Peptides against a protein of PDB entry 7MKK. Designs and how they scored, part 17

Target 1, 71 residues: chain A of PDB entry 7MKK
Amino acid sequence: SMKEKVKAKLVEIRKFVPFIRRVRIDFQDTLSKVQGHRLDALVNLLDREDVSMSSLNKIEVIIDKLRTRFN

## One batch from the design tools (peptide; made by RFdiffusion4, then SolubleMPNN)

Design b1_p12_5_s3 (from b1_p12_5 with D5Q E8D E12S)
Fold by OpenDDE base, seed 2:
Parts: C-alpha cells; sequence; structure tokens
Structure b1_p12_5_s3 (fold): chain B 71 residues (1-71), chain A 12 residues (1-12)
C-alpha cells in the first residue's frame, strides 16, 4: 500500500537526519542565515509523520545533492 | 546560491 511505502521511505530518509544536522552545524559559517534556517526546517519536516510521498521524493533528491557537495 | 536553489526546489 501507499501508506506502507511512505513509512518505508520515511525510515530510510531519516537515516540521513544526523548528516543534515552536521551540515547545518559544520558549515554554519559558510551558509547564509536563510540557508541555515532552511536546513533546520528540513530536519523538522522529517520529524513529522504526515509527510507525503511527493515531499519524501523531493527530500531524497536534496539529500543526494547535499551528499555530493558536502561529503 | 546552488544550495538556495536546491532548498527552493524542496519547498516549492
Amino acid sequence: as target 1 above (71 residues)
Amino acid sequence: SELDQLLDELFS
């Protein structure tokens, strides 16, 4: 079911929350204030249970790009 | 910046 797929995707994406938090902190001085706030918002979004598959797919792309750029 | 563009894509 779509519900089970969302659960599975969320579990996998949440594995990268520590990475996102580290990017936010380790690069705080090189990120703009707006960029930092957006990363905080991204982490907060992943703490929610009511995230759509569409949003999760976008987040997955963002994380992949962050991994490429920030290690 | 590139990061701004990426984050804009997320929140668009």
Scores: peptide ipSAE 0.074, ipTM 0.687, DockQ to the pose 0.794
Fold by OpenDDE base, seed 5:
Structure b1_p12_5_s3 (fold): chain B 71 residues (1-71), chain A 12 residues (1-12)
Amino acid sequence: as target 1 above (71 residues)
Amino acid sequence: SELDQLLDELFS
């Protein structure tokens, strides 16, 4: 079911939460206040259970971009 | 959406 697919995708995306947190900390002096806040918000979004597949796919793209930009 | 705005601001 779609519900099960969303849960599985969320589990996979959550594996990158430690990475996002490290980016937030390691580059805090480089990031703008807004960018830092947005990274915090991204982590908070991944703590939720009411996320859609569309949102998770977008988050996956963002994580890929973060990995490219921040090593 | 709120997420789209978040992402746009992160990578603008």
Scores: peptide ipSAE 0.082, ipTM 0.659, DockQ to the pose 0.190
Fold by OpenDDE base, seed 1:
Structure b1_p12_5_s3 (fold): chain B 71 residues (1-71), chain A 12 residues (1-12)
Amino acid sequence: as target 1 above (71 residues)
Amino acid sequence: SELDQLLDELFS
């Protein structure tokens, strides 16, 4: 079901939460306040259970961009 | 949605 697919995708995306937190901390002094807040928001979004597959796919792209930029 | 707005901000 789509519900199970979303749940599985969320589990996979949540594996990157430690990475996002690490970026937030390691680059705190070089990130703008807005960028820092956005990273915090991203982590908070991943704590939610009511996210769509579309949203999760977008988040995946964002994480890929973070990986390219910061690693 | 609010979520979509936050995602859009992260893309920009």
Scores: peptide ipSAE 0.082, ipTM 0.666, DockQ to the pose 0.176
Fold by OpenDDE base, seed 4:
Structure b1_p12_5_s3 (fold): chain B 71 residues (1-71), chain A 12 residues (1-12)
Amino acid sequence: as target 1 above (71 residues)
Amino acid sequence: SELDQLLDELFS
């Protein structure tokens, strides 16, 4: 079901939460205030239980961009 | 959705 797919996708995406937190901390001094706030918001978004598959796919793209920029 | 809009505002 779509519900189960969403749950599975959430599990996979949430694996990147530690990475996002690490980026936020390691680059805190070089990130703009806006960038820092965006990373905090991203972590908070991944804690949500009402995220659609479409939103999760968008979040995945965002994480990929972060991985490209910050390794 | 509201969440999609937020994501766009933050990262697009």
Scores: peptide ipSAE 0.087, ipTM 0.680, DockQ to the pose 0.171

Design b1_p12_6_s1 (from b1_p12_6, 4 letters changed)
Fold by OpenDDE base, seed 4:
Structure b1_p12_6_s1 (fold): chain B 71 residues (1-71), chain A 12 residues (1-12)
Amino acid sequence: as target 1 above (71 residues)
Amino acid sequence: MDEMLDELLESL
């Protein structure tokens, strides 16, 4: 079901939370204030259980961009 | 939520 797919996707995306946290900390001086704030918000968002598939797909792209830019 | 994500995507 879609619900099961969302849950599975969320589990996979959450594996990158430590990475996002590290980017936020390690590159704090190179990130804009707004980018830092958005990364904090992203981490907080991933602590929730009500994240949509649309959001999760966007987050996947964000993670890919972070990996490309920062690691 | 989506707006924040969209803005983050745009900035990276």
Scores: peptide ipSAE 0.721, ipTM 0.936, DockQ to the pose 0.963
Fold by OpenDDE base, seed 2:
Structure b1_p12_6_s1 (fold): chain B 71 residues (1-71), chain A 12 residues (1-12)
Amino acid sequence: as target 1 above (71 residues)
Amino acid sequence: MDEMLDELLESL
């Protein structure tokens, strides 16, 4: 079901929360204040259970961009 | 939330 797919994707995306937190801290001087705040908001969002598949897909792309730029 | 994600995507 779609609900099961969302749940599975959320579990996978949450594995990257430590990475997002490290980027936020380690590259604080490289990131703008707004970018930093958005990364904080992203981490907070991933603590929720009511995240849409659309959002999760966007977050996946964000993680890929973070990996490319900061690793 | 989608707007925040979109803006973050655009900025990176």
Scores: peptide ipSAE 0.720, ipTM 0.935, DockQ to the pose 0.965
Fold by OpenDDE base, seed 1:
Formats: sequence, C-alpha cells, structure tokens
Structure b1_p12_6_s1 (fold): chain B 71 residues (1-71), chain A 12 residues (1-12)
Amino acid sequence: as target 1 above (71 residues)
Amino acid sequence: MDEMLDELLESL
C-alpha cells in the first residue's frame, strides 16, 4: 500500500538524520542563518510519522545536494 | 512544511 511505501521510505531517509545534523553543526558558519533554521526544521520533520511521499522525495534530493556540497 | 522544503531545495 501507499502507506507502507511511505513508512519504508521514511525509515530509509531517517538513516541520514545524523548526517544532516552533522552538516548543520560543521558548516554552521558557511550556511546562511535561514538555511540553518531550515535544516533544523528538516530534522524535526523527520521525527514525525505523518510525512507525505512528496515531502520524502524532496528530502531525498536535499540529502543528495548536501552530500554533493559537504561530503 | 512543503514550502520550507522547496525553499531549502532551491537554496542548495
């Protein structure tokens, strides 16, 4: 079901929460204030269970961009 | 939240 797909994707995306937190801290001075706040909000969003597939797909792209820029 | 994600995506 779509609900099961969302849950599975959320589990996979949550594996990157430590990475997102690390980027937020290590590059705090490089990131704009608004970017820092958005990364904090992103981590908080991933603590929720009611995240849509659309949002999870966007978050996946965000993670890829973070990896390209900061890894 | 979706707007925040879009803005973050555009800024990176």
Scores: peptide ipSAE 0.720, ipTM 0.935, DockQ to the pose 0.960
Fold by OpenDDE base, seed 5:
Structure b1_p12_6_s1 (fold): chain B 71 residues (1-71), chain A 12 residues (1-12)
Amino acid sequence: as target 1 above (71 residues)
Amino acid sequence: MDEMLDELLESL
């Protein structure tokens, strides 16, 4: 079901929460304040269970961009 | 929240 697919995707994306937190901290001085706030909000979003597949797909792209730029 | 994600995507 779509619900099960979302749950599975969320589990996979949550594996990157430590990475997102690390980027937020290690590059705090090079990130704008608004970017830092958005990364914090992203981590908080991933603590929720009501995240759509569309959002999860966007988050996957964000993680890929963070990996390319910061590690 | 979806709008925030779009803005974050555009800024990176």
Scores: peptide ipSAE 0.719, ipTM 0.935, DockQ to the pose 0.936

Design b1_p12_6_s2 (from b1_p12_6, 5 letters changed)
Fold by OpenDDE base, seed 5:
Structure b1_p12_6_s2 (fold): chain B 71 residues (1-71), chain A 12 residues (1-12)
Amino acid sequence: as target 1 above (71 residues)
Amino acid sequence: VDEELDELLEEL
């Protein structure tokens, strides 16, 4: 079902939470205040169970961009 | 939050 796909995607995306937290800390002085806030909000969103597939797909692209830019 | 994800995608 779509609900099962969302749950599976959420489990996979949560594996990158430690990486996102490291980028947020290590590049705090390079990131704007608003970019830092958006990364914090993204991590907090991943603690929820009511995350949409649309948001999870956006977060996947964000992770790929963070990997390209910061590691 | 979803709008902030769109803005973050634009900036990265």
Scores: peptide ipSAE 0.655, ipTM 0.921, DockQ to the pose 0.909
Fold by OpenDDE base, seed 3:
Structure b1_p12_6_s2 (fold): chain B 71 residues (1-71), chain A 12 residues (1-12)
Amino acid sequence: as target 1 above (71 residues)
Amino acid sequence: VDEELDELLEEL
């Protein structure tokens, strides 16, 4: 079902939370205040169980961009 | 949050 796909995607994306937190800390002085806030909000969103597939797909692209730019 | 994700996607 779509619900099962969302749950599976959320489990996979949550594996990157330590990476996102590390980027947020290590590049705090390079990131704007608004970019830092958006990364914090993204991590907080991933603590929820009601995240949409659309949001999870956006977060996947964000992670890929963070990997390209910061590692 | 979804709007903030869209803006973050544009800035990165």
Scores: peptide ipSAE 0.656, ipTM 0.921, DockQ to the pose 0.911
Fold by OpenDDE base, seed 4:
Structure b1_p12_6_s2 (fold): chain B 71 residues (1-71), chain A 12 residues (1-12)
Amino acid sequence: as target 1 above (71 residues)
Amino acid sequence: VDEELDELLEEL
């Protein structure tokens, strides 16, 4: 079902939470205040169970961009 | 939050 797909995607994306938190801390002085806030909000979103597939797909692209720029 | 994701996608 779509619900099962969302749950599976959420489990996979949550594996990157430690990486996102690390980028947020290690590059705090490089990131703008607003970028830092958006990363914090993203991490908080991933603690929820009601995340949409659309949001999860956006987060996947964000993770890929973070990996390209920061490690 | 979804708007913040869109904005973050544009900035990165």
Scores: peptide ipSAE 0.657, ipTM 0.921, DockQ to the pose 0.940
Fold by OpenDDE base, seed 1:
Structure b1_p12_6_s2 (fold): chain B 71 residues (1-71), chain A 12 residues (1-12)
Amino acid sequence: as target 1 above (71 residues)
Amino acid sequence: VDEELDELLEEL
């Protein structure tokens, strides 16, 4: 079901939470204040169970961009 | 949050 796909995607994306937190800390002075806030909000969103597939797909692309830029 | 994700995605 779509609900099962969302749950599976959420489990996979949550594996990158330590990486996102690391980028947020290590590059705090490089990121704008608003970018830092948005990364914090993104991590907080991933603590929830009511995340949409659309949001998870956006977060996946954000992670790929962070990996390209920061490691 | 979704708008903030869109904005973050555009800025990165």
Scores: peptide ipSAE 0.657, ipTM 0.921, DockQ to the pose 0.941

Design b1_p12_6_s3 (from b1_p12_6, 5 letters changed)
Fold by OpenDDE base, seed 5:
Formats: C-alpha cells, sequence, structure tokens
Structure b1_p12_6_s3 (fold): chain B 71 residues (1-71), chain A 12 residues (1-12)
C-alpha cells in the first residue's frame, strides 16, 4: 500500500538525520541563520509520522545536495 | 511542510 511505501521511505530517510545534524553544526559559521534554522526544521519534520511521499522525495534531493556541497 | 522544503531546495 501507499502507506507502507511511505513508512519504508521514511525509515530510510531517517538514517540521514545524524548527517543533517552534523552539517548544521560543522558548517554553522558558513551557513546563514535562515539556512541553519531550515535545517533544524527539517530534522524536526523527520520526527513526524505524517510526512507525504512527495515531501520525502524532496528531502532525498535535499540530502543529496547536502552531501555534494558539504561532504 | 512543502514551503520549507521548497525554500531549502532553492537555497542549496
Amino acid sequence: as target 1 above (71 residues)
Amino acid sequence: MDELLDELLESL
């Protein structure tokens, strides 16, 4: 079901939460305040269970961009 | 949620 697919995707995306937190901390001085706040909000979003597949796909792209730019 | 994610996508 779509619900099961979303749950599975969320589990996979959550594996990157430590990475997102690390980027936020390690590059705090080079990130703008608004970018830092947005990364914090992203981590908080991933604690939720009501995240759509569309949002999860966007988050995956964000993670890829973070990996390319910061590691 | 979508607005936050869209803003992040545009800023990175």
Scores: peptide ipSAE 0.660, ipTM 0.927, DockQ to the pose 0.927
Fold by OpenDDE base, seed 2:
Structure b1_p12_6_s3 (fold): chain B 71 residues (1-71), chain A 12 residues (1-12)
Amino acid sequence: as target 1 above (71 residues)
Amino acid sequence: MDELLDELLESL
């Protein structure tokens, strides 16, 4: 079901929360204040259960961009 | 939520 797909994707995306937190801290001087705040908000968002598949897909792209830029 | 993600995508 779509609900199960969302659940599975959320579990996979949450595996990157430590990475996002490390980017936020380790590159704080490179990031703008607003970017830092947005990354904090992203981490908080991933603690929620009511995240749509659309949002999860966007988050996946964000993670890929973070990996490309910061690793 | 989508707005946050869209802005983040645009800025990175």
Scores: peptide ipSAE 0.662, ipTM 0.926, DockQ to the pose 0.957
Fold by OpenDDE base, seed 1:
Structure b1_p12_6_s3 (fold): chain B 71 residues (1-71), chain A 12 residues (1-12)
Amino acid sequence: as target 1 above (71 residues)
Amino acid sequence: MDELLDELLESL
């Protein structure tokens, strides 16, 4: 079901929470204040269970961009 | 939620 797909995707995306937290801390001085705040909000969002597939797909792209820029 | 993600996508 779509609900099961969303849950599975959320589990996979949550594996990157430590990475997002690390970027937020290690590059705090490089990131703008607004970017830092948005990354904090992103981590908090991933603690929720009511995240849509659309949002999860966007988060996947964000993670890819973070990896390209900061990895 | 989508607004936050869209703004983040645009800024990175």
Scores: peptide ipSAE 0.662, ipTM 0.926, DockQ to the pose 0.955
Fold by OpenDDE base, seed 3:
Structure b1_p12_6_s3 (fold): chain B 71 residues (1-71), chain A 12 residues (1-12)
Amino acid sequence: as target 1 above (71 residues)
Amino acid sequence: MDELLDELLESL
Protein backbone atom coordinates (compact mmCIF):
# COMPACT_ATOMS: atom_id res chain seq x y z
CA SER B 1 0.00 0.00 0.00
CA MET B 2 0.98 3.66 -0.32
CA LYS B 3 1.03 3.90 3.48
CA GLU B 4 3.54 1.04 3.66
CA LYS B 5 5.67 2.68 0.95
CA VAL B 6 5.73 5.95 2.88
CA LYS B 7 6.78 4.15 6.07
CA ALA B 8 9.55 2.31 4.24
CA LYS B 9 10.80 5.54 2.61
CA LEU B 10 10.78 7.32 5.97
CA VAL B 11 12.92 4.56 7.49
CA GLU B 12 15.43 4.90 4.65
CA ILE B 13 15.56 8.72 4.84
CA ARG B 14 16.06 8.61 8.62
CA LYS B 15 19.35 6.79 8.02
CA PHE B 16 20.72 10.16 6.83
CA VAL B 17 19.83 12.07 10.03
CA PRO B 18 23.35 11.62 11.44
CA PHE B 19 24.77 13.05 8.20
CA ILE B 20 22.46 16.08 8.33
CA ARG B 21 23.45 16.69 11.96
CA ARG B 22 27.14 16.52 11.03
CA VAL B 23 26.70 19.01 8.17
CA ARG B 24 24.89 21.36 10.54
CA ILE B 25 27.72 21.25 13.08
CA ASP B 26 30.83 20.90 10.90
CA PHE B 27 29.82 23.65 8.48
CA GLN B 28 28.09 25.99 10.90
CA ASP B 29 30.53 28.78 9.98
CA THR B 30 29.85 28.31 6.25
CA LEU B 31 26.07 28.13 6.58
CA SER B 32 23.98 31.23 7.11
CA LYS B 33 21.98 31.44 10.33
CA VAL B 34 18.79 30.76 8.40
CA GLN B 35 20.29 27.70 6.69
CA GLY B 36 21.41 26.33 10.03
CA HIS B 37 17.96 26.86 11.47
CA ARG B 38 16.37 25.12 8.48
CA LEU B 39 18.63 22.09 8.89
CA ASP B 40 17.68 21.87 12.57
CA ALA B 41 14.03 21.99 11.57
CA LEU B 42 14.60 19.29 8.95
CA VAL B 43 16.05 16.93 11.56
CA ASN B 44 13.05 17.60 13.80
CA LEU B 45 10.68 16.97 10.89
CA LEU B 46 12.14 13.50 10.40
CA ASP B 47 11.11 12.56 13.95
CA ARG B 48 7.47 12.85 12.87
CA GLU B 49 5.22 10.06 11.61
CA ASP B 50 3.02 12.27 9.41
CA VAL B 51 5.49 12.96 6.59
CA SER B 52 4.13 12.63 3.04
CA MET B 53 5.81 10.86 0.15
CA SER B 54 6.11 14.25 -1.58
CA SER B 55 8.00 15.64 1.40
CA LEU B 56 10.22 12.57 1.61
CA ASN B 57 11.12 12.92 -2.06
CA LYS B 58 12.05 16.58 -1.49
CA ILE B 59 14.16 15.58 1.51
CA GLU B 60 15.99 13.04 -0.64
CA VAL B 61 16.92 15.81 -3.10
CA ILE B 62 18.03 18.03 -0.21
CA ILE B 63 20.28 15.25 1.09
CA ASP B 64 21.79 14.83 -2.38
CA LYS B 65 22.51 18.57 -2.54
CA LEU B 66 24.09 18.47 0.92
CA ARG B 67 26.28 15.54 -0.14
CA THR B 68 27.39 17.39 -3.27
CA ARG B 69 28.19 20.62 -1.43
CA PHE B 70 29.41 19.40 1.97
CA ASN B 71 30.48 15.77 1.29
CA MET A 1 6.15 21.61 6.33
CA ASP A 2 6.49 22.02 2.57
CA GLU A 3 7.56 25.65 2.95
CA LEU A 4 10.65 24.63 4.93
CA LEU A 5 11.63 22.03 2.35
CA ASP A 6 11.02 24.40 -0.56
CA GLU A 7 13.19 27.06 1.06
CA LEU A 8 15.99 24.55 1.63
CA LEU A 9 15.76 23.32 -1.95
CA GLU A 10 16.01 26.89 -3.19
CA SER A 11 18.89 27.92 -0.93
CA LEU A 12 21.14 24.91 -1.55
Scores: peptide ipSAE 0.660, ipTM 0.927, DockQ to the pose 0.941

Design b1_p12_6_s4 (from b1_p12_6, 6 letters changed)
Fold by OpenDDE base, seed 5:
Structure b1_p12_6_s4 (fold): chain B 71 residues (1-71), chain A 12 residues (1-12)
Amino acid sequence: as target 1 above (71 residues)
Amino acid sequence: MDKELDELLEEL
């Protein structure tokens, strides 16, 4: 079902939470204040169970961009 | 959140 797909995607995206937290800390002076706050809010969103597939797909692209820019 | 995610995507 769509609900099962969302749950599976959420489990996979949560594996990158340590990476997002590391980028947020290590590049705090490079990131704008707004970018830092958005990364913090993104990590907090991933602690929820009511995350949409749309949000999870956007977060996947964000992770890929963070990897390209910072690693 | 969706708007903030979109804005973050535009800035990165």
Scores: peptide ipSAE 0.701, ipTM 0.938, DockQ to the pose 0.922
Fold by OpenDDE base, seed 1:
Structure b1_p12_6_s4 (fold): chain B 71 residues (1-71), chain A 12 residues (1-12)
Amino acid sequence: as target 1 above (71 residues)
Amino acid sequence: MDKELDELLEEL
């Protein structure tokens, strides 16, 4: 079901939470205050169970961009 | 949240 797909995607994306937290800390001075706040909000969103597939797909692209820029 | 994700995607 779509619900099962969302749960599976959420499990996969949550594996990158430590990476996102690390980027947020290590590059705090490189990121704008707004970008830093958005990363904090993104991590907090991933602690929830009611995340949409649309949001998860956007977060996947964000992670790829963070990896390209910061790792 | 979706708007903020879109804005973050645009800025990165």
Scores: peptide ipSAE 0.703, ipTM 0.938, DockQ to the pose 0.947
Fold by OpenDDE base, seed 3:
Structure b1_p12_6_s4 (fold): chain B 71 residues (1-71), chain A 12 residues (1-12)
Amino acid sequence: as target 1 above (71 residues)
Amino acid sequence: MDKELDELLEEL
């Protein structure tokens, strides 16, 4: 079902939470205050069970961009 | 958060 696909995607995306937290800390001075706040809010969103597939797909692209820029 | 995610995607 779509619900099962969302749950599976959420489990996979949650594996990157430590990476996102690390980028947020290590690059705090190079990120804007707004970007830093958005990364914090993104981590908090991933603690929830009620996350849409649309949001998870956006977060996947964000992670790929963070990996490219901050490796 | 959808708007904030979209804005973050545009900024990165």
Scores: peptide ipSAE 0.703, ipTM 0.938, DockQ to the pose 0.921
Fold by OpenDDE base, seed 2:
Structure b1_p12_6_s4 (fold): chain B 71 residues (1-71), chain A 12 residues (1-12)
Amino acid sequence: as target 1 above (71 residues)
Amino acid sequence: MDKELDELLEEL
């Protein structure tokens, strides 16, 4: 079902939470204050169970961009 | 969050 797909995607995306937290800390001086705040809010969003597939797909692209730019 | 995610995607 769509609900099962969302749950599976959320489990996979949560594996990158440690990476996002490290980028937020290690590159705090390179990131704008707004970018840092958005990364904090993104991590907090991933603690929720009511995250949409649309948001999860956006977060996947964000993670790919962070990996490209920040290792 | 959706708007902030879109803005973050644009900036990165």
Scores: peptide ipSAE 0.702, ipTM 0.938, DockQ to the pose 0.918

Design b1_p12_7_s1 (from b1_p12_7 with E1D E2K E12S)
Fold by OpenDDE base, seed 5:
Structure b1_p12_7_s1 (fold): chain B 71 residues (1-71), chain A 12 residues (1-12)
Amino acid sequence: as target 1 above (71 residues)
Amino acid sequence: DKELDELLEELS
């Protein structure tokens, strides 16, 4: 079901939470205040269980962009 | 998803 797919995707994306947290901390002085806030919000979103597949797909792309720029 | 969209746009 779609519900099961969302849960599986969420589990996979959560594996990158430590990476996102490290980017937020290690580059805090480089990131704008709003960029930092957006990364914090992203991590907080991944702590929830009501995340949509649309959001998870966007987060996956964001993680790819972060990896390209920040390691 | 607005903040996600804005973050994605900024990183693109």
Scores: peptide ipSAE 0.563, ipTM 0.908, DockQ to the pose 0.921
Fold by OpenDDE base, seed 3:
Structure b1_p12_7_s1 (fold): chain B 71 residues (1-71), chain A 12 residues (1-12)
Amino acid sequence: as target 1 above (71 residues)
Amino acid sequence: DKELDELLEELS
């Protein structure tokens, strides 16, 4: 079911939370205040259980971009 | 997800 797919995707994306937190901290002075806030909001979103597949797919792309730029 | 969209745009 779509619900099961969302749960599975959320589990996989949550594996990157430590990476996102590290980027937020290590590049705090490089990121704009708005960018820093958005990364914080992203981590907070991943603590929820009602995240949509659309959001999770966007987050996956964001993580790929962060990996390219910051690692 | 306006904030996600904006973050994605900034990273593009």
Scores: peptide ipSAE 0.561, ipTM 0.908, DockQ to the pose 0.911
Fold by OpenDDE base, seed 2:
Structure b1_p12_7_s1 (fold): chain B 71 residues (1-71), chain A 12 residues (1-12)
Amino acid sequence: as target 1 above (71 residues)
Amino acid sequence: DKELDELLEELS
């Protein structure tokens, strides 16, 4: 079911929360204040259980871009 | 999410 797929995707995406937190902290001076705030908001979003598949797919793309730019 | 969309755009 879509519900099961969302749960599975959320579990996989949450594995990157430590990475996102490290980017937020380690590159705080490189990121703008608004970018830092958006990363905080992203982490907070992943702490929820009502995240849509659409949002999770966007977050996956964001993580890929962060990995490319920030190792 | 609006902030998520904006972040995605900035990183594109």
Scores: peptide ipSAE 0.559, ipTM 0.907, DockQ to the pose 0.855
Fold by OpenDDE base, seed 1:
Structure b1_p12_7_s1 (fold): chain B 71 residues (1-71), chain A 12 residues (1-12)
Amino acid sequence: as target 1 above (71 residues)
Amino acid sequence: DKELDELLEELS
């Protein structure tokens, strides 16, 4: 079901939360204030259980971009 | 989520 697919995707994306937190901390002075806030909001979003597949797919792309830029 | 979309746009 779509619900189960969302749960599985959320589990996979949550594996990158430590990475996102590390980027937020290590590059705090490089990131704009608004970008830092958005990363914080992203982490907070991933603590929720009602995240849509659309959002999770976008977060996956964001993680890929962060990896390219910061790792 | 607009904030998420804006973050994605800025990183793209």
Scores: peptide ipSAE 0.563, ipTM 0.907, DockQ to the pose 0.931

Design b1_p12_7_s2 (from b1_p12_7 with E1D E12S)
Fold by OpenDDE base, seed 4:
Structure b1_p12_7_s2 (fold): chain B 71 residues (1-71), chain A 12 residues (1-12)
Amino acid sequence: as target 1 above (71 residues)
Amino acid sequence: DEELDELLEELS
């Protein structure tokens, strides 16, 4: 079901929450205020249970870009 | 999702 797919995707994406938090902290002085806010919002979104598959797919792309830029 | 789209655009 779509519900089970969303749950599975959310579990996988949540594995990167520690990484996102680390980027937010380690690059705090380099990130603009708006960039920092967006990363905080991303983490907060992943704490929710009502995230859509569309949002999760976008988040996956964001995480891939973060991994590329921040290792 | 506007904020995610903005973040994605900025990181693109």
Scores: peptide ipSAE 0.131, ipTM 0.712, DockQ to the pose 0.923
Fold by OpenDDE base, seed 2:
Structure b1_p12_7_s2 (fold): chain B 71 residues (1-71), chain A 12 residues (1-12)
Amino acid sequence: as target 1 above (71 residues)
Amino acid sequence: DEELDELLEELS
């Protein structure tokens, strides 16, 4: 079901929460204040259980871009 | 999410 797919996707995306938190902290002086705030918001969003598949797909793209830029 | 869309745009 779509619900099961969302749950599975959320579990996989949450594996990157520690990475996102590290980017936020380690690059705090390089990131703008607004970029830092958006990364905090991203982590907070992933703590929720009512995240849509559309949002999870966007988050996956963001994580891929973060991995490319911040290792 | 508007903040997510803005973050995606900045990282594009």
Scores: peptide ipSAE 0.170, ipTM 0.751, DockQ to the pose 0.859
Fold by OpenDDE base, seed 1:
Structure b1_p12_7_s2 (fold): chain B 71 residues (1-71), chain A 12 residues (1-12)
Amino acid sequence: as target 1 above (71 residues)
Amino acid sequence: DEELDELLEELS
C-alpha cells in the first residue's frame, strides 16, 4: 500500500538524520541563520510519522545536495 | 512544506 511505501521510505531517509545533524553542526558558521533553521526543521520533520511521500522525495534530493556540497 | 521547498531551492 501507499502507507507501507511511505513508512519504508521514512525508515530509509531517517538513516541520514545523523548526517544532517553533522552538517548543521560542522558548518554552522558557514550556513546562514535561515539555512541552519531549515536544517533543524528538516530533522524535526523526520521525527514525525505523518510525513508525505512528496516531502520524503524532496528530502532525498536535499540529502543528495548536502552530500555533494559537504562530503 | 514551504520551508522544505525553500531549502531545496537554495541547495539547487
Scores: peptide ipSAE 0.488, ipTM 0.888, DockQ to the pose 0.900
Fold by OpenDDE base, seed 5:
Structure b1_p12_7_s2 (fold): chain B 71 residues (1-71), chain A 12 residues (1-12)
Amino acid sequence: as target 1 above (71 residues)
Amino acid sequence: DEELDELLEELS
């Protein structure tokens, strides 16, 4: 079902939460306050169970870009 | 998810 697909995608994306948290901390002095807040909001969103597939697909792209810029 | 769209734009 779509619900099962969303849950599976969420499990995979949650594996990157430690990485996102690390970027937020390690680059805190380089990031603007707004950028830092957006990374915090991203982590908080991934702690929720009511995330849409559309949001998860966007988050995957964000994570790929973070990996490219921040190792 | 306006904040995510803005973050995506900044990282693009």
Scores: peptide ipSAE 0.139, ipTM 0.717, DockQ to the pose 0.873

Design b1_p12_7_s3 (from b1_p12_7 with E1D)
Fold by OpenDDE base, seed 3:
Structure b1_p12_7_s3 (fold): chain B 71 residues (1-71), chain A 12 residues (1-12)
Amino acid sequence: as target 1 above (71 residues)
Amino acid sequence: DEELDELLEELE
C-alpha cells in the first residue's frame, strides 16, 4: 500500500539522521542560525511517524545536497 | 513542510 511505501521510505531516510546531526554540529559556526534551526527541525520531523511521501522525497534531495557540500 | 522548502531553496 502507499502507507507501507511511506513506512519503508521513512526507515531508509532515518539511516541518514546521524549524518544530518553531524553536519549540524561540524558546520554549526559556518551555518546561519536559520539553517541550523532548519536542520534541527528536519531531524525532529524524522522522529515522527506521520511524515508524508512528499516530505520524504524533499528530505532525500536535501541529504544529497548536504552530502555534496559537507561530505 | 515550509521549513523544508526553505532549506531546499538555500541548498540550491
Scores: peptide ipSAE 0.506, ipTM 0.892, DockQ to the pose 0.941
Fold by OpenDDE base, seed 2:
Structure b1_p12_7_s3 (fold): chain B 71 residues (1-71), chain A 12 residues (1-12)
Amino acid sequence: as target 1 above (71 residues)
Amino acid sequence: DEELDELLEELE
C-alpha cells in the first residue's frame, strides 16, 4: 500500500539522521544560523510518524546535496 | 513544509 511505501521510505531516510546531525555540528561555523536551524528542523521532522512521501522525496534530494558538499 | 522547501532551494 501507499502507507507501507511511506513507512519503508521513512525507515531508509532515518538511516541518514546521524549524517545530518554530523553535518550540522562539523560545519556549524560555515553554515548560516538559518541553514543550521533548517537542518535541526529536518531532523525533528524525521522523528515524526506523519511524514508525507512528498516530504521524504525532498529530504532524499537534500541528503544527496549534503553528501556532495559535506562528505 | 516551508522550511524544507527553503533548505532545498539554498542547496540548489
Scores: peptide ipSAE 0.516, ipTM 0.894, DockQ to the pose 0.855
Fold by OpenDDE base, seed 4:
Structure b1_p12_7_s3 (fold): chain B 71 residues (1-71), chain A 12 residues (1-12)
Amino acid sequence: as target 1 above (71 residues)
Amino acid sequence: DEELDELLEELE
């Protein structure tokens, strides 16, 4: 079902939460205050169970961009 | 969603 797909995607994306937290900390002085806030909000969103497939797909692209720039 | 869209745009 779509619900099962969302749950599976959320489990996979949550594996990157430690990486996102590290980017937020290690680059805190380089990131704008707004970018830092958005990364904090992103991590908090991934702690929820009510995340949409649309949001999870956007988060995947964000993670890929973060990996390209910061690791 | 808006904050994700804005973050995505800044990372483009």
Scores: peptide ipSAE 0.525, ipTM 0.896, DockQ to the pose 0.948
Fold by OpenDDE base, seed 5:
Structure b1_p12_7_s3 (fold): chain B 71 residues (1-71), chain A 12 residues (1-12)
Amino acid sequence: as target 1 above (71 residues)
Amino acid sequence: DEELDELLEELE
């Protein structure tokens, strides 16, 4: 079902939470306050169970861009 | 969702 696909994708995306937290800490002095807040909000969103497939698809693209820039 | 869109745009 769509609900099962969302749950499976959320489990896969949550594997990158330690990486997002690391980027937020290591680059905190170079990130704007707004950039830092957006990364914190991204992590907090991934702690929820009610994340949409649309949000998870956006988060996947964000993670790929973060990996390219910060690792 | 709005904060994700803004973060995505900033990372473009």
Scores: peptide ipSAE 0.437, ipTM 0.874, DockQ to the pose 0.904

